# Peptides against a protein of PDB entry 6B4E: the designs that were tried, part 7

Target 1, 295 residues: chain A of PDB entry 6B4E
Amino acid sequence: TNFDKISKMFWHYKDKIAQIKQDIVLPIKKADVNVRNLLSRHKRKINPKFGQLTNSNQQLFKIQNELTQLINDTKGDSLAYHWILNFIAKAVVHQAETEVRVKPESALPLGKLTLYLLVQFPELQELFMARLVKKCPFVIGFTCEIDTEKGRQNMGWKRNNENKWEDNTSYDERMGGILSLFAIITRLQLPQEFITTTSHPFPIALSWHILARICNTPLNLITNTHFVILGSWWDAAAVQFLQAYGNQASKLLILIGEELTSRMAEKKYVGAARLRILLEAWQNNNMESFPEMSP

## One batch from the design tools (peptide; made by RFdiffusion4, then SolubleMPNN; aimed at target 1 A212 N216 E259 R263; its pose is not in this set)

Design b2_p24_7_s2
Fold by OpenDDE base, seed 1:
Structure b2_p24_7_s2 (fold): chain B 295 residues (1-295), chain A 24 residues (1-24)
Amino acid sequence: as target 1 above (295 residues)
Amino acid sequence: SREEELEELLKELEKELEKLEKEL
């Protein structure tokens, strides 16, 4: 693991967020009133769609079609188009922070929708990844110290209006929710209409990078959150990861589940205990995956 | 082609795994 490369990638996406604000978000506030009104209407129509997802593929396809139409309506204005995609990127991550954190299996329909949109609208890919890295640096295996205010901010910690940090449980759950979504995306197959013409934008190899980079992270930087997100990843993608990489996957799962947890045993992290339980379940041939969606 | 790509990826992953085993 080259940590300098990871850091450069992290800061690249931080810079991208700043660029999005300057080049997309701020300019649209000064745009023509008709454009602003159009985007306001579209935002109101788009926002509830993510909450309308269920375990139904039929419902998924309906929402995919509706969103596709709404996004296509903005293509006549490049700024409007990029603004609506950035809005969608934010909305998807927000859904992961709020819904997936409490119902991890909801990551599956959300991930399918997101993957469809990422392929259908390639410009969404950079916008979405930038938002993911800002909110949850773990998606690229980035870790820094959290002993400073800047360090906490870089790792996606939130402050309220009174400048109070969020509690540890809230942070852990949010990170877990976001990582669950990303993990699902990496293990999903492309929709049938794209599988022969397009490469996967966030393939399963990115899950490998997450695990490997966390394993190589200096132990003094490893926290309970690292184990929480590994557990979230495990629930979301471990089965498919094993299918993809076979024996190498098994070895890596043992490394995170056994070796990494053992190295940190003195800390008595709750997340580590959960990850150990997941390892033991797998060893007993009881590895579970999220239920498949209905027709 | 896909099988060849996977094989190349697995070789790379194996090298990464060896590094991980030494560092943990």
Scores: peptide ipSAE 0.062, ipTM 0.730, DockQ to the pose 0.146
OpenDDE base, seeds 2, 3, 4, 5: peptide ipSAE 0.028, 0.028, 0.028, 0.060; ipTM 0.660, 0.632, 0.660, 0.713; seed 3 fails the geometry check

## One batch from the design tools (peptide; aimed at target 1 H209 N216 L252)

Design b2_p25_1 (made by RFdiffusion4)
Pose (drawn by RFdiffusion4):
Structure b2_p25_1 (pose): chain A 295 residues (1-295), chain P 25 residues (1-25)
Amino acid sequence: as target 1 above (295 residues)
Amino acid sequence: SSLEELLEEINEKEEELDEELEEQE
């Protein structure tokens, strides 16, 4: 892995976040009354819909239809359309760092909803990817030091209610949740409406990149967070990763489960212990996936 | 070492996947 290229990719998405603020978010303050009213009303209607998802496919379709109508209502104004898509991208990532953090299997319905929106509204793709990378750089394998305040900001750290950094557990759980959503998306087939006509925008090869780049990361930059997101990724996508790459995926899963954990054993990282358990469960023919969605 | 050979194979595969993703663009 050429980590200079990974850094260039990271800063490309950081620049995209700045561009979104300059060209989408700030100009909306100057939009006409009809646009402001529509966006104010629609953002209220959109916000709770992500938490209304359940394990039921019928409920997923209902929410997809409701959101499709609300988003289509904004298409008459390119700026309002891009603003509501940016709002949705932020809301989905926030849902991943809150609900998916507590209930990892909720990443499956949320991932199906997000993937559907990503192909129904393609302008969402760049907005969503930039948001993921800004909030969880591990999705592209970016890692930098966190000894400095700027490094902590680069890696997606947040502060609590007193300018102190959130504890390591809170950060690790957020990163797992966000990365679990992306991991679900990379292993999902497109919905039937699009599977016959459209290329998957974030395919399974992106999961290969995450694993390979963590395994190639200098060991002095590895933290408990790398093991936690790999465990979250495993739960969300290891079965399909093997279906895609076979013996090559097996070699990579062994590398992360046996070698990466062994080389960092003195750190006694909690996530490394869980990744070893997942490796042993697979070796005992008991690899799990999230239960498929109910009707 | 055997680990270095394995990481080389993984990187080659990563380059191949990057090429496939660029073609799909």

Design b2_p25_1_s1 (made by RFdiffusion4, then SolubleMPNN; from b2_p25_1, 14 letters changed)
Fold by OpenDDE base, seed 2:
Structure b2_p25_1_s1 (fold): chain B 295 residues (1-295), chain A 25 residues (1-25)
Amino acid sequence: as target 1 above (295 residues)
Amino acid sequence: SELDKILKELEEELEKLEKELEERK
C-alpha cells in the first residue's frame, strides 16, 4: 500500500470540495433570480425522494425516472446542472449518515439509485466521491491520527455549535452508514441498460482497496471505527466480494476478521468483537447478505 | 482483459499485505 498516494488522493478531494464551493455553490448565489428559483423548486422536489426509497424495485424505478427528469431539466445551464448534481451528492451522503446508519439494509435501494445516477450523469462521480472522502475517508482507505483537532476534522469528526466533538458511537455509526452505502455501490451490477456500454464507475476492486489499505494501516492508527466500518462493509458486500474474487477474497476476509482483530485484541474494541462474530458465522457457512429488493 | 488486470492487481496487493502483516508480527 502506497500511503503517500492515498494521502494525495485524500487531499485532492479536499481541494475538490473547496473548488466546488468556489465554482458551483457561491456562483449560484449570485445567479439571476430565475435560475435560483428554478433550483429552489428542484431542490424541494429532489430532496424528499431519497427518503421515499423502499425495498421495492418498482418504487426505485419510479424515483430514478423522476430524478432523471428533474436533473435533465437543468442541463440547459451548466452551472445549474452541476449545482443540482452537487446537491444530490450531498443529499445521498446525508441519507447514509442518517438513515443507513440505523438501518443498514436501506443502503441497497439507496446504492442502486446512486449507481444509476452516477452512470446516467457522469459529472456526479467526482462530486460524489469528493463528498464521500470528506465525510468518510475510509472509503479510500485513508487514515490519520485523531489526537489533534485537525486530525479529527480530516477523519470526518463533527463538532456541535458548542464546539464539542460528537460522541464515539455517533461517529462510528455515521462512518458505518456511509461505508455501507459505498460498499453496496461497489458490489452492485450496472443497470441492464448500461452493462454493455459503460464501465462501472466504482467497481468491486475499490472494496479490495479499502480492506487492504486498512490491513496495512499502522496499528497505532487503528481504532474501533476501523472495525465498525469493516463490519458494515462485511454486511453490505462480503458475499458478493467472495463471488467476485474467490480464494483471494477469502484470504483477505481472514486477514481482517482473524489477523487484524487478533493484533488489536488488547484494545477490546466492540467493533472488533462484532467482526469476529461475522467471521465465525462465515466459517460456519452462515454468511448473510441483505435481502434482495422486491419487484 | 480488464478482469485479468484487476485480478493481477488484487494478487499483488494481497501479497504485499501478507508481507507487511508478517513483518509486524
Scores: peptide ipSAE 0.034, ipTM 0.657, DockQ to the pose 0.192
OpenDDE base, seeds 1, 3, 4, 5: peptide ipSAE 0.033, 0.034, 0.025, 0.034; ipTM 0.659, 0.660, 0.618, 0.655

Design b2_p25_1_s2 (made by RFdiffusion4, then SolubleMPNN; from b2_p25_1, 11 letters changed)
Fold by OpenDDE base, seed 1:
Structure b2_p25_1_s2 (fold): chain B 295 residues (1-295), chain A 25 residues (1-25)
Amino acid sequence: as target 1 above (295 residues)
Amino acid sequence: SELEELLKELEEELEKLEEELEAAK
């Protein structure tokens, strides 16, 4: 694991967030009133769509079509188009932070919708990845110290209006929710209409990177959150990961479930205990995945 | 064939990872 490379990638996306603000968000505030009104209307129509997702593929396809039409309506203005995609990127991540954190299986329909949009609108890919890395650096296996304010900020910790940090449980759950979504995306097959024409934008290999990079992270930087997000990843993608990489996947799952947890045993992390339970379930031929969506 | 090449790379990465984990203790 080349940590310098990972760090460069992290800061690339941090810079991208700043660039998005300067080149997309702020300019729209000064745009023609008709453009601003259009985007406001579209935002109001788009925002509730993510909450309308269910375990139904029929409902998913309906929402996909509706969003596609709404996004296409903005293509006549490049700035408006990029603004609406950035809005969608933010909304998807927000849905992961709020809904997926409390109902992990909801990551499946959200992930399917997101993957469809990422393929249908390629410009969304960079916007979405930047937002993911900002909110949850674990998606690229980045870790830094959190004993400083800047370190906590870099790792996605939030402070309220009273300058108080969020509690550990809230942070862990948010990170778990976001990581669940990303894990789902990496293990999903492309929609049938794209399989022969497009490469997967965030393939299963990115899950490999997450696990391997966390395993190689200096132990003094490993926290309970690392084990929480590994558990979230496990629930979301372990079955499909094993299907994809076979024996190599098994070895890596043993490394995180057995070896990494053992190395950190003295810390008595709750997340590590849960990961051990997941490992044991797998060893007993009881690895579970999220239920498939209905027609 | 592409998958086979990837798996070979993954195996090499796993070997390095195992060594690094053992060394880190």
Scores: peptide ipSAE 0.036, ipTM 0.624, DockQ to the pose 0.192
OpenDDE base, seeds 2, 3, 4, 5: peptide ipSAE 0.033, 0.033, 0.030, 0.030; ipTM 0.600, 0.626, 0.626, 0.588; seed 4 fails the geometry check

Design b2_p25_1_s3 (made by RFdiffusion4, then SolubleMPNN; from b2_p25_1, 12 letters changed)
Fold by OpenDDE base, seed 3:
Structure b2_p25_1_s3 (fold): chain B 295 residues (1-295), chain A 25 residues (1-25)
Amino acid sequence: as target 1 above (295 residues)
Amino acid sequence: SELEELLKELEKELEKLEKELEERK
């Protein structure tokens, strides 16, 4: 694993966030009042839709169509269009941080919606990935030390108004929620209408990179969070990962579930214990996936 | 196939990973 490359990728997306603020967010604040009003109305209509997702494909398709229409309404103004997409990127990640963290299976409908939007509106891809990496660097397998303020910030830790770091459980859950969403996206097939015309923007290979890069991470940088997000990934994508890569997938799952957990056994990480349970379930032919969505 | 090519690349990556893990023991 070339860690320099990963670091460069991380900082690329950090720079992208800064660029988005400079080129999209700030300019809209100075835009014509009519444009701002339009975007405000659209924002209010768009935001609740992510919470309206259920385990129903029918509901999913309804929301997809509604969002598509709302986004298309902004295409007449490039800046407005990009602003709406950036808003959506932020909203999706926020939904992962709040809803998916407590109900991981909700990542499935959210992931399907997100993947649809990513393909339907390609400009969303860079915006979304930048937001993901900022919030959860684990999505690209990036890890740095968290013994410094800057390190914690880079790894997506939040501070409250009293300048205290969020508790470990909250951080773990947020990271798990975001990673669950990303994992789901990587293992989903493209919607039928796009299969022949478009390549998957975030394919299952990205899951491979996450796992491999974490395994190659210096052990002194491995934390409970790493195991938590691996467990989240496992629940979200392990079945499909095995289907995609077969024996090679098995090897990597064993490396994570057995070898990596064993190497860190002295730490007695709760996340590692859970991951071992998942491994054991798999070994007993009881690997589970999220339930499929209803018609 | 494209998948087969990817798997070959992944195999190489996996081998590298295993080697690196072994070296860290």
Scores: peptide ipSAE 0.034, ipTM 0.645, DockQ to the pose 0.145
OpenDDE base, seeds 1, 2, 4, 5: peptide ipSAE 0.025, 0.027, 0.033, 0.032; ipTM 0.633, 0.635, 0.650, 0.626

Design b2_p25_1_s4 (made by RFdiffusion4, then SolubleMPNN; from b2_p25_1, 9 letters changed)
Fold by OpenDDE base, seed 1:
Order: structure tokens, then C-alpha cells, then sequence
Structure b2_p25_1_s4 (fold): chain B 295 residues (1-295), chain A 25 residues (1-25)
């Protein structure tokens, strides 16, 4: 694991967020009134769509088509197009922070929708990844100290209007929700219409990197959150991960479930205890995955 | 550490595994 490379990636996306604000968000405020009105209407139509997802593929396809049309309506203006995509990126991550955190299985339809959009609109990929890394650096296996204000901010901690940090449970759950979504995306197969023409933008190898990078993280930087997000990842992608990498996947799962938890046993992290339970379930041939969506 | 050594061994096989995955698609 090259931590310098990971750090470089992290800051690349942090810079990208700043660039998005400067080059996309702020300029739209000064755009023609017709463009602003169009985007306002589209935003209002787009935002509810994510909450309309169910475990139905039919419903998913409907929403995919509706969003595709709405996004295509903006392609005549490059700035408007990028603004809508950035809005979608933010909305998807927000859905993970709010809904997925309390209902992890909702990551599956959300992930399918997101993957479709990422392939259909390639410009969404950098916008989405930047937002993910900003909100949950764990998606690229980045970790820094959280003993400073800047460190906490870098790791995605939020403050309220009174400058009070969010509680540990809230942070853990938000990170878990976001990581669940990303994990799902990495393990999903491309839709049939794209399989032969497009490569997967965020393939299963990225899950490998998450696990490996966390395992190689200095132990003094490992927190309960690391185990929470590993547990979230496990629920979301462990079955498919094993299918992808076979015996090598098994070894890595044992490393995170047994070895890493054992090394941190003195901390008595609740997240670590849960991960141990997941490991034991797997050892008893009871590894579960999210149920497949209905037709 | 032992953990780091094990992970290094696993990571050395990643490229091969990725190629195999692509071949199955």
C-alpha cells in the first residue's frame, strides 16, 4: 500500500470539490434567467426520484428513463449539464447518508440507479467520486488523525450551527451508509446494454483496495468507524467479493474479520464485535447478501 | 507486521485476478 499515492488521490478530489464550486456552482448563479429557471424546475423534478426507489426493477427502469430525459434536456448548455450532474452526485450521496444508513438494503436499488447514470453520463464519474471522497474518505482507503479540527473535517465529520461536532454514532452510521452504496456499485454488473461497449467505472477491484488499505493503516489511526464501515461493506459486497477473487478473497476477509479485530481487541470497539459476528456467520456457512430486486 | 506481509502477498496477485475477472465477462 502506497500511502503517498492515496493521500494524493484524496487531495485531488478535495481540490476537485473546490473547483466544482468555482467553475460550476457559482457561475450558474450569474447565468441567464432562463437557464436558472430551467435548472430550478429540473432540480425539483429530479430530487424526489431517489426517494421513489423500491426493490422493483420495473420501478428502477422507470426512474432511470425519467432521469435520463431530464438530464438530456440540459445538454444544450455545458454549464447547465454539469450543474445538473453535480446536483445528482450530491443528491445520491445525501440519500446514502440519510436513507441507506438506516436501511442498508436500500443501497442496492440506489446503487443500480447510480451505476446506470455513471455509465450513461461519464462526466458524472469525477463529480460523484469527488463528492464520495469528501464525505467518506474511506471509499479510497484514506485515513488521517482526527485529533485536530482539520483532521476531523478531512475525514468527513460535520459540525452543527453551534460548532458542535456530530456524535460518534451519527458519524459512524453516515460513513456506513455511504460506504454501503459504494460497495454495492463496485460489485454490480453493468447493465446489459453497456457490457460490450463500456468498462465498469468503479469495479470490484476498488473494494479490494478499500480492505487492503484499511488493513495496512497504522493501528494508532484505526477507530471504531473503520470496523463499522468494514461491516457495512461486508453486508453489501462480501458474497460477490468471494465470487470474484475466490481463495484470495477468503484470505483477505479472514484478515479483516479475525486478525485486524484481534489486534484491536483491547479497544473493545462495538464495530469490531459486529465484524467478528459476521466472520463467524461466514465460518458457519451463513454469509448473507441483500436480496435481489424483483422484476 | 504479519498482517502487512500477508496483505502484500495478496496484492501481488491482484493484477492476475483482475484479468481473470475481465475474461469471465
Amino acid sequence: as target 1 above (295 residues)
Amino acid sequence: SELEELLEELEEKLKELEEELEARK
Scores: peptide ipSAE 0.074, ipTM 0.740, DockQ to the pose 0.245
OpenDDE base, seeds 2, 3, 4, 5: peptide ipSAE 0.049, 0.035, 0.041, 0.059; ipTM 0.651, 0.700, 0.650, 0.728

Design b2_p25_2 (made by RFdiffusion4)
Pose (drawn by RFdiffusion4):
Structure b2_p25_2 (pose): chain A 295 residues (1-295), chain P 25 residues (1-25)
Amino acid sequence: as target 1 above (295 residues)
Amino acid sequence: SEEEEEEEEKEEMEEELEELLEKWS
């Protein structure tokens, strides 16, 4: 892995976040009354819909249809359309760092919804990827030091209600939740409406990049967070990763489960212990996936 | 063209994994 190229990719998405603020978010303050009214009303209607998802496919389709109508209502104004897509991208990532953090299997319905929106509204793709990278750089394998305040900001750290950094547990759980959503998306087949005509925008090869880049990361930059997101990724995508790459995926899963954990053993990282348990469960023919969605 | 690019990417991924395995040996 050429980590200079990974850094260039990271800063490309960081620049995209700045461009979104300059060209989408700030100009909306100057939009006409009809646009402001529509966006104010629609953002209220959109916000709770992500939490109304359940394990039921019928409910997923209902929410997809409701959101598709609301988004289509904004297409008469390119700026309003891009603003509501940016709002949705932020809301989906927030849902991942809250609900998926507490209930990891909720990443499956949320991932199906997001993937559907990503192909129904393709302008969402760049907005969503930039948001993921800003909030969880591990999705592209970016890692930097966090001794400095700027490094902490680069790696997606947040502050609590007194300018102190959130505790390590809160950060690790958020990162797992966000990365779990992306991991689901990479291993989902497209919905039937698009599977016959469209290339998957974030395919399974992106999961390969995450694993390979963490395994190629200098060991002095590895933290408990790397093991936590790998465990979250495992729960969301390891079964399909093996289906995609076979013996090669097996070699990579062994590398992360046996070797990466062993080389960092002195640190006694909690996430490394869980990743070892996942490796042993697979070796005992008991690899799990989230239960498939109910009707 | 897209298939050729996917084959090149696959070869590169296998080569990177071979190098990682040698490093972690």

Design b2_p25_2_s1 (made by RFdiffusion4, then SolubleMPNN; from b2_p25_2, 8 letters changed)
Fold by OpenDDE base, seed 5:
Structure b2_p25_2_s1 (fold): chain B 295 residues (1-295), chain A 25 residues (1-25)
Amino acid sequence: as target 1 above (295 residues)
Amino acid sequence: SEEKEREEELKKFEEELEELLKKYS
């Protein structure tokens, strides 16, 4: 594992966030009034769509079409187009932080929608990844110490209006929600209309990188959150991961489930205990995945 | 093909996996 490369990736996306603010978010405030009005209307229409997802593919397709139309309406103005995509990127991540954290299986319809949008609108990919890395650096296997304010900020910890850090459970759950979404995206097959013309923007190999990079992370940097997000990943993608990489996948799952948890046993992390339960379930041929969506 | 892509990825990951296994040996 090349941690220098990972760090460079992390800071690349941090810079991207700053660039987005400077080049997209702020400039739109000075844009033509008609453009601003258009975006305001579209924002109001787009925002509720993510909460309208259900376990129904029909509902998913409806929302896909509606969002596609709304986004296409902005393509005549590059700034407006990028602004609306950035808004969508933020909204998707927010949905993961709020809904997926409490209902992990909701990651599936959200992931399907997101993957569709990522392929349909390629410019969304960098915007989305930047937002993901900012909110949940675990998606690229980045870890730093959290004993400092800067460290916590880098790892996506939030402060409330009183400048108080969020509690550990809230952070763990948010990270788990975001990672669940990302894991789902990595293991989803491209829609049939794209499979022959487009490569998967966030393929299953990215799941490999998450697991491998965490396994290779210095143990003194491993926290309960690492195990929580690994458990979230496991629920979201372990079955498909095994299907994709076979014996090598199995070895890596054993490394995270058995070896990493064993190395950290003295910490008595709740997340680690859960991960061991997931490992045991797999060993007993009881590995489960999220249920498929209805037609 | 997707299968071919997976095979290529597995070859790339093999060395990394070996290093990880060594770490936890």
Scores: peptide ipSAE 0.494, ipTM 0.918, DockQ to the pose 0.586
OpenDDE base, seeds 1, 2, 3, 4: peptide ipSAE 0.494, 0.491, 0.494, 0.491; ipTM 0.917, 0.916, 0.918, 0.916

Design b2_p25_2_s2 (made by RFdiffusion4, then SolubleMPNN; from b2_p25_2, 11 letters changed)
Fold by OpenDDE base, seed 3:
Structure b2_p25_2_s2 (fold): chain B 295 residues (1-295), chain A 25 residues (1-25)
Amino acid sequence: as target 1 above (295 residues)
Amino acid sequence: MEEKKKEEEEKKFLEELEKLLEKYS
């Protein structure tokens, strides 16, 4: 694991967020009133779509089509197009922080929708990844100290209006929700219409990087959150990960589930205990995945 | 090209895994 490379990647996306603000968000505020009105209408139509997802593929396809039409309506203006994609990127991550947080299995329809949009609109990829890394740097296996305010900010901690840090539980759950979504995306196959023409933008290899980088992280930087997001990843992608990498996957799962948890046993992390339970379930041939969506 | 890329990636993963296993041995 090259930590310098990971750090460089992290700061690349931080810079991207700043660029998005300067090049997309702020310029739209000065755009023609007709463009602003168009985007306002589209925003209002797009925002509720993510909450309308169910375990139904039929409903998913309906929403995919509706969003596709709404996004296509903006392509005549490059700035408007990028603005709406950035809005979608933010909305998807927000949905992960709220809905997936409390209902992890909802990551599946959300992930399918997101993957479709990422392929259909390639410009969404950098916007989405930048937002993910900002909110949950665990998606690229980045970890830093949280003993400083800047460190906490870098790791995605939020402060409330009273300048108080969010509760540990709230942070853990948000990170778990976001990571669940990302894990699902990495393990999903491309929609049938794209398989022969497009490579997967966020393939299962990115899940490998998450696990391996966490295993290589200095132990003094490992927190309960690391184990929480590993558990979230496990529920979302472990089955498919094993299918993808076989024996190598098994060894890596044992490393995180047994070895890493053992080395951190003195901390008595609740997340680590859960991960051990997941490992034991797997060892007893009871590894579960999210239920498949209905037609 | 994609298959070759995948094979090269898997080789790198194997190397990384071996190092991890050594670290935790």
Scores: peptide ipSAE 0.408, ipTM 0.872, DockQ to the pose 0.896
OpenDDE base, seeds 1, 2, 4, 5: peptide ipSAE 0.407, 0.406, 0.407, 0.404; ipTM 0.873, 0.871, 0.872, 0.871

Design b2_p25_4_s1 (made by RFdiffusion4, then SolubleMPNN; its pose is not in this set)
Fold by OpenDDE base, seed 1:
Structure b2_p25_4_s1 (fold): chain B 295 residues (1-295), chain A 25 residues (1-25)
Amino acid sequence: as target 1 above (295 residues)
Amino acid sequence: DEELKKLLKELEKKLEELEEELEKR
């Protein structure tokens, strides 16, 4: 694993966030009142759509169509279009931090919606990835020390209004929620209408990157969070990952589930204990995936 | 430990191949 390359990727997306603020967010604040009013109306219509997702494909398709129309209405103004896509990127990640955090299986409808939008609106891809990396750098297998304030910030730790860091459990769960969403996206097939015309923007290979990069991370940087997000990934994508890479996938799952957990056994991480349970379930031919969506 | 090192090298090689494939897109 080339950690320098990973670091460069991390900082690329951090820079992209700064660019988005400068080139999209701030300019809109100074834009014509009509443009601002349009975007405000669209924001109000778009925002509740993510919470309206259920385990129903019919509901998913309805929301896809509604969002597509709302986004298309902004294409006449490039700045407005990019602003609404950036808003969507933020909203999707926020949904992962809140809903998926407490209900991991909700990642499936959210992931399907997100993948559809990523393909339908290619400009969303860079905006979304930048937001993901900012909030959860684990999505690209990036890890740094968290002994410093800057290190914690880089790893997506939040402070409250009193400048107090979020508790470890909140951080772990939030990272797990975001990672679950990303894992789902990587293992989903493209919608039928796009299979022959478009390549998958975030394919299952990106899940391989996450696992391999974590396995190669220096042990002194491995925390409970790493095991939590690996467990979240496992629930979201392990079945499909095995289908994609076969024996090579099995080797990597054993490496994270057995070898990595064993190496860190002295730390007694709760996340590691859960990951071992998932490994044992798999060894007993009881690997589970999220329930499929209804028609 | 030697077996683990061999496995890691194999997985790293596979990762590199996958990364190259992604870059060609």
Scores: peptide ipSAE 0.030, ipTM 0.686, DockQ to the pose 0.932
OpenDDE base, seeds 2, 3, 4, 5: peptide ipSAE 0.029, 0.031, 0.029, 0.028; ipTM 0.685, 0.686, 0.632, 0.632; seeds 3, 5 fail the geometry check

Design b2_p25_4_s2 (made by RFdiffusion4, then SolubleMPNN; its pose is not in this set)
Fold by OpenDDE base, seed 2:
Structure b2_p25_4_s2 (fold): chain B 295 residues (1-295), chain A 25 residues (1-25)
Amino acid sequence: as target 1 above (295 residues)
Amino acid sequence: DEELKKLLEELEKELEKLEKELAER
């Protein structure tokens, strides 16, 4: 694992966030009133769609079509188009932070929707990844110290209006929710209409990178959150990961589930205990995946 | 799939490196 490369990638996306603000968000505030009104209407129509997802593929397809139409309506103005995509990127991540956090299986319909949009609108990919890395740097296997305010900020910790850090449980759950979404995206197949024409924008190999990079992370930087997000990843993608990479996947799952947890046993992390339970369930041929969506 | 084969070979090499690095901790 090249940590310098990962750090460069992390800061690239941090810079991208700043660039998005400067080149997309702020300019729209100065745009023509008709453009602003259009985007406000579209925002109000788009935002509820993510919460309308269910375990139904029929409902998913309906929402996909509705969002596609709404996004296409903005293509006549490049700035408006990029603004609406950035809004969608933010909304999807927010949905992961709130809904997926408390209901991990909701990552599946959200992930399917997101993957569809990422393929249908390629400009969404960088906007989405930048938002993911800002909120949950674990998606690229980035870790830094959290003993400083800047370190905590870099790792996506939030402060309230009173400048108080969020509690550990809230942070862990929020990171787990975001990572669940990303893990789902990596393990999903492309929609049938894209399989022969488009490469997967965030393939299962990115799950490998997450696991491998965490395994190579200095032990003094490993926290309960690392195990929580590994558990979230496991629930979301372990079955499909094993299907994709076979024996190599198995070895890596043993590394995170057995070896990494054992090395950190003195810390008595709750997340590590859960990951150990997941490993044991797998060893007993009881590995579970999220249920498939209904027609 | 030739691309998948190449990836698996790379993954194997990466895994070996990771195992070694983890064992040395």
Scores: peptide ipSAE 0.037, ipTM 0.641, DockQ to the pose 0.145
OpenDDE base, seeds 1, 3, 4, 5: peptide ipSAE 0.035, 0.036, 0.037, 0.036; ipTM 0.640, 0.642, 0.643, 0.641

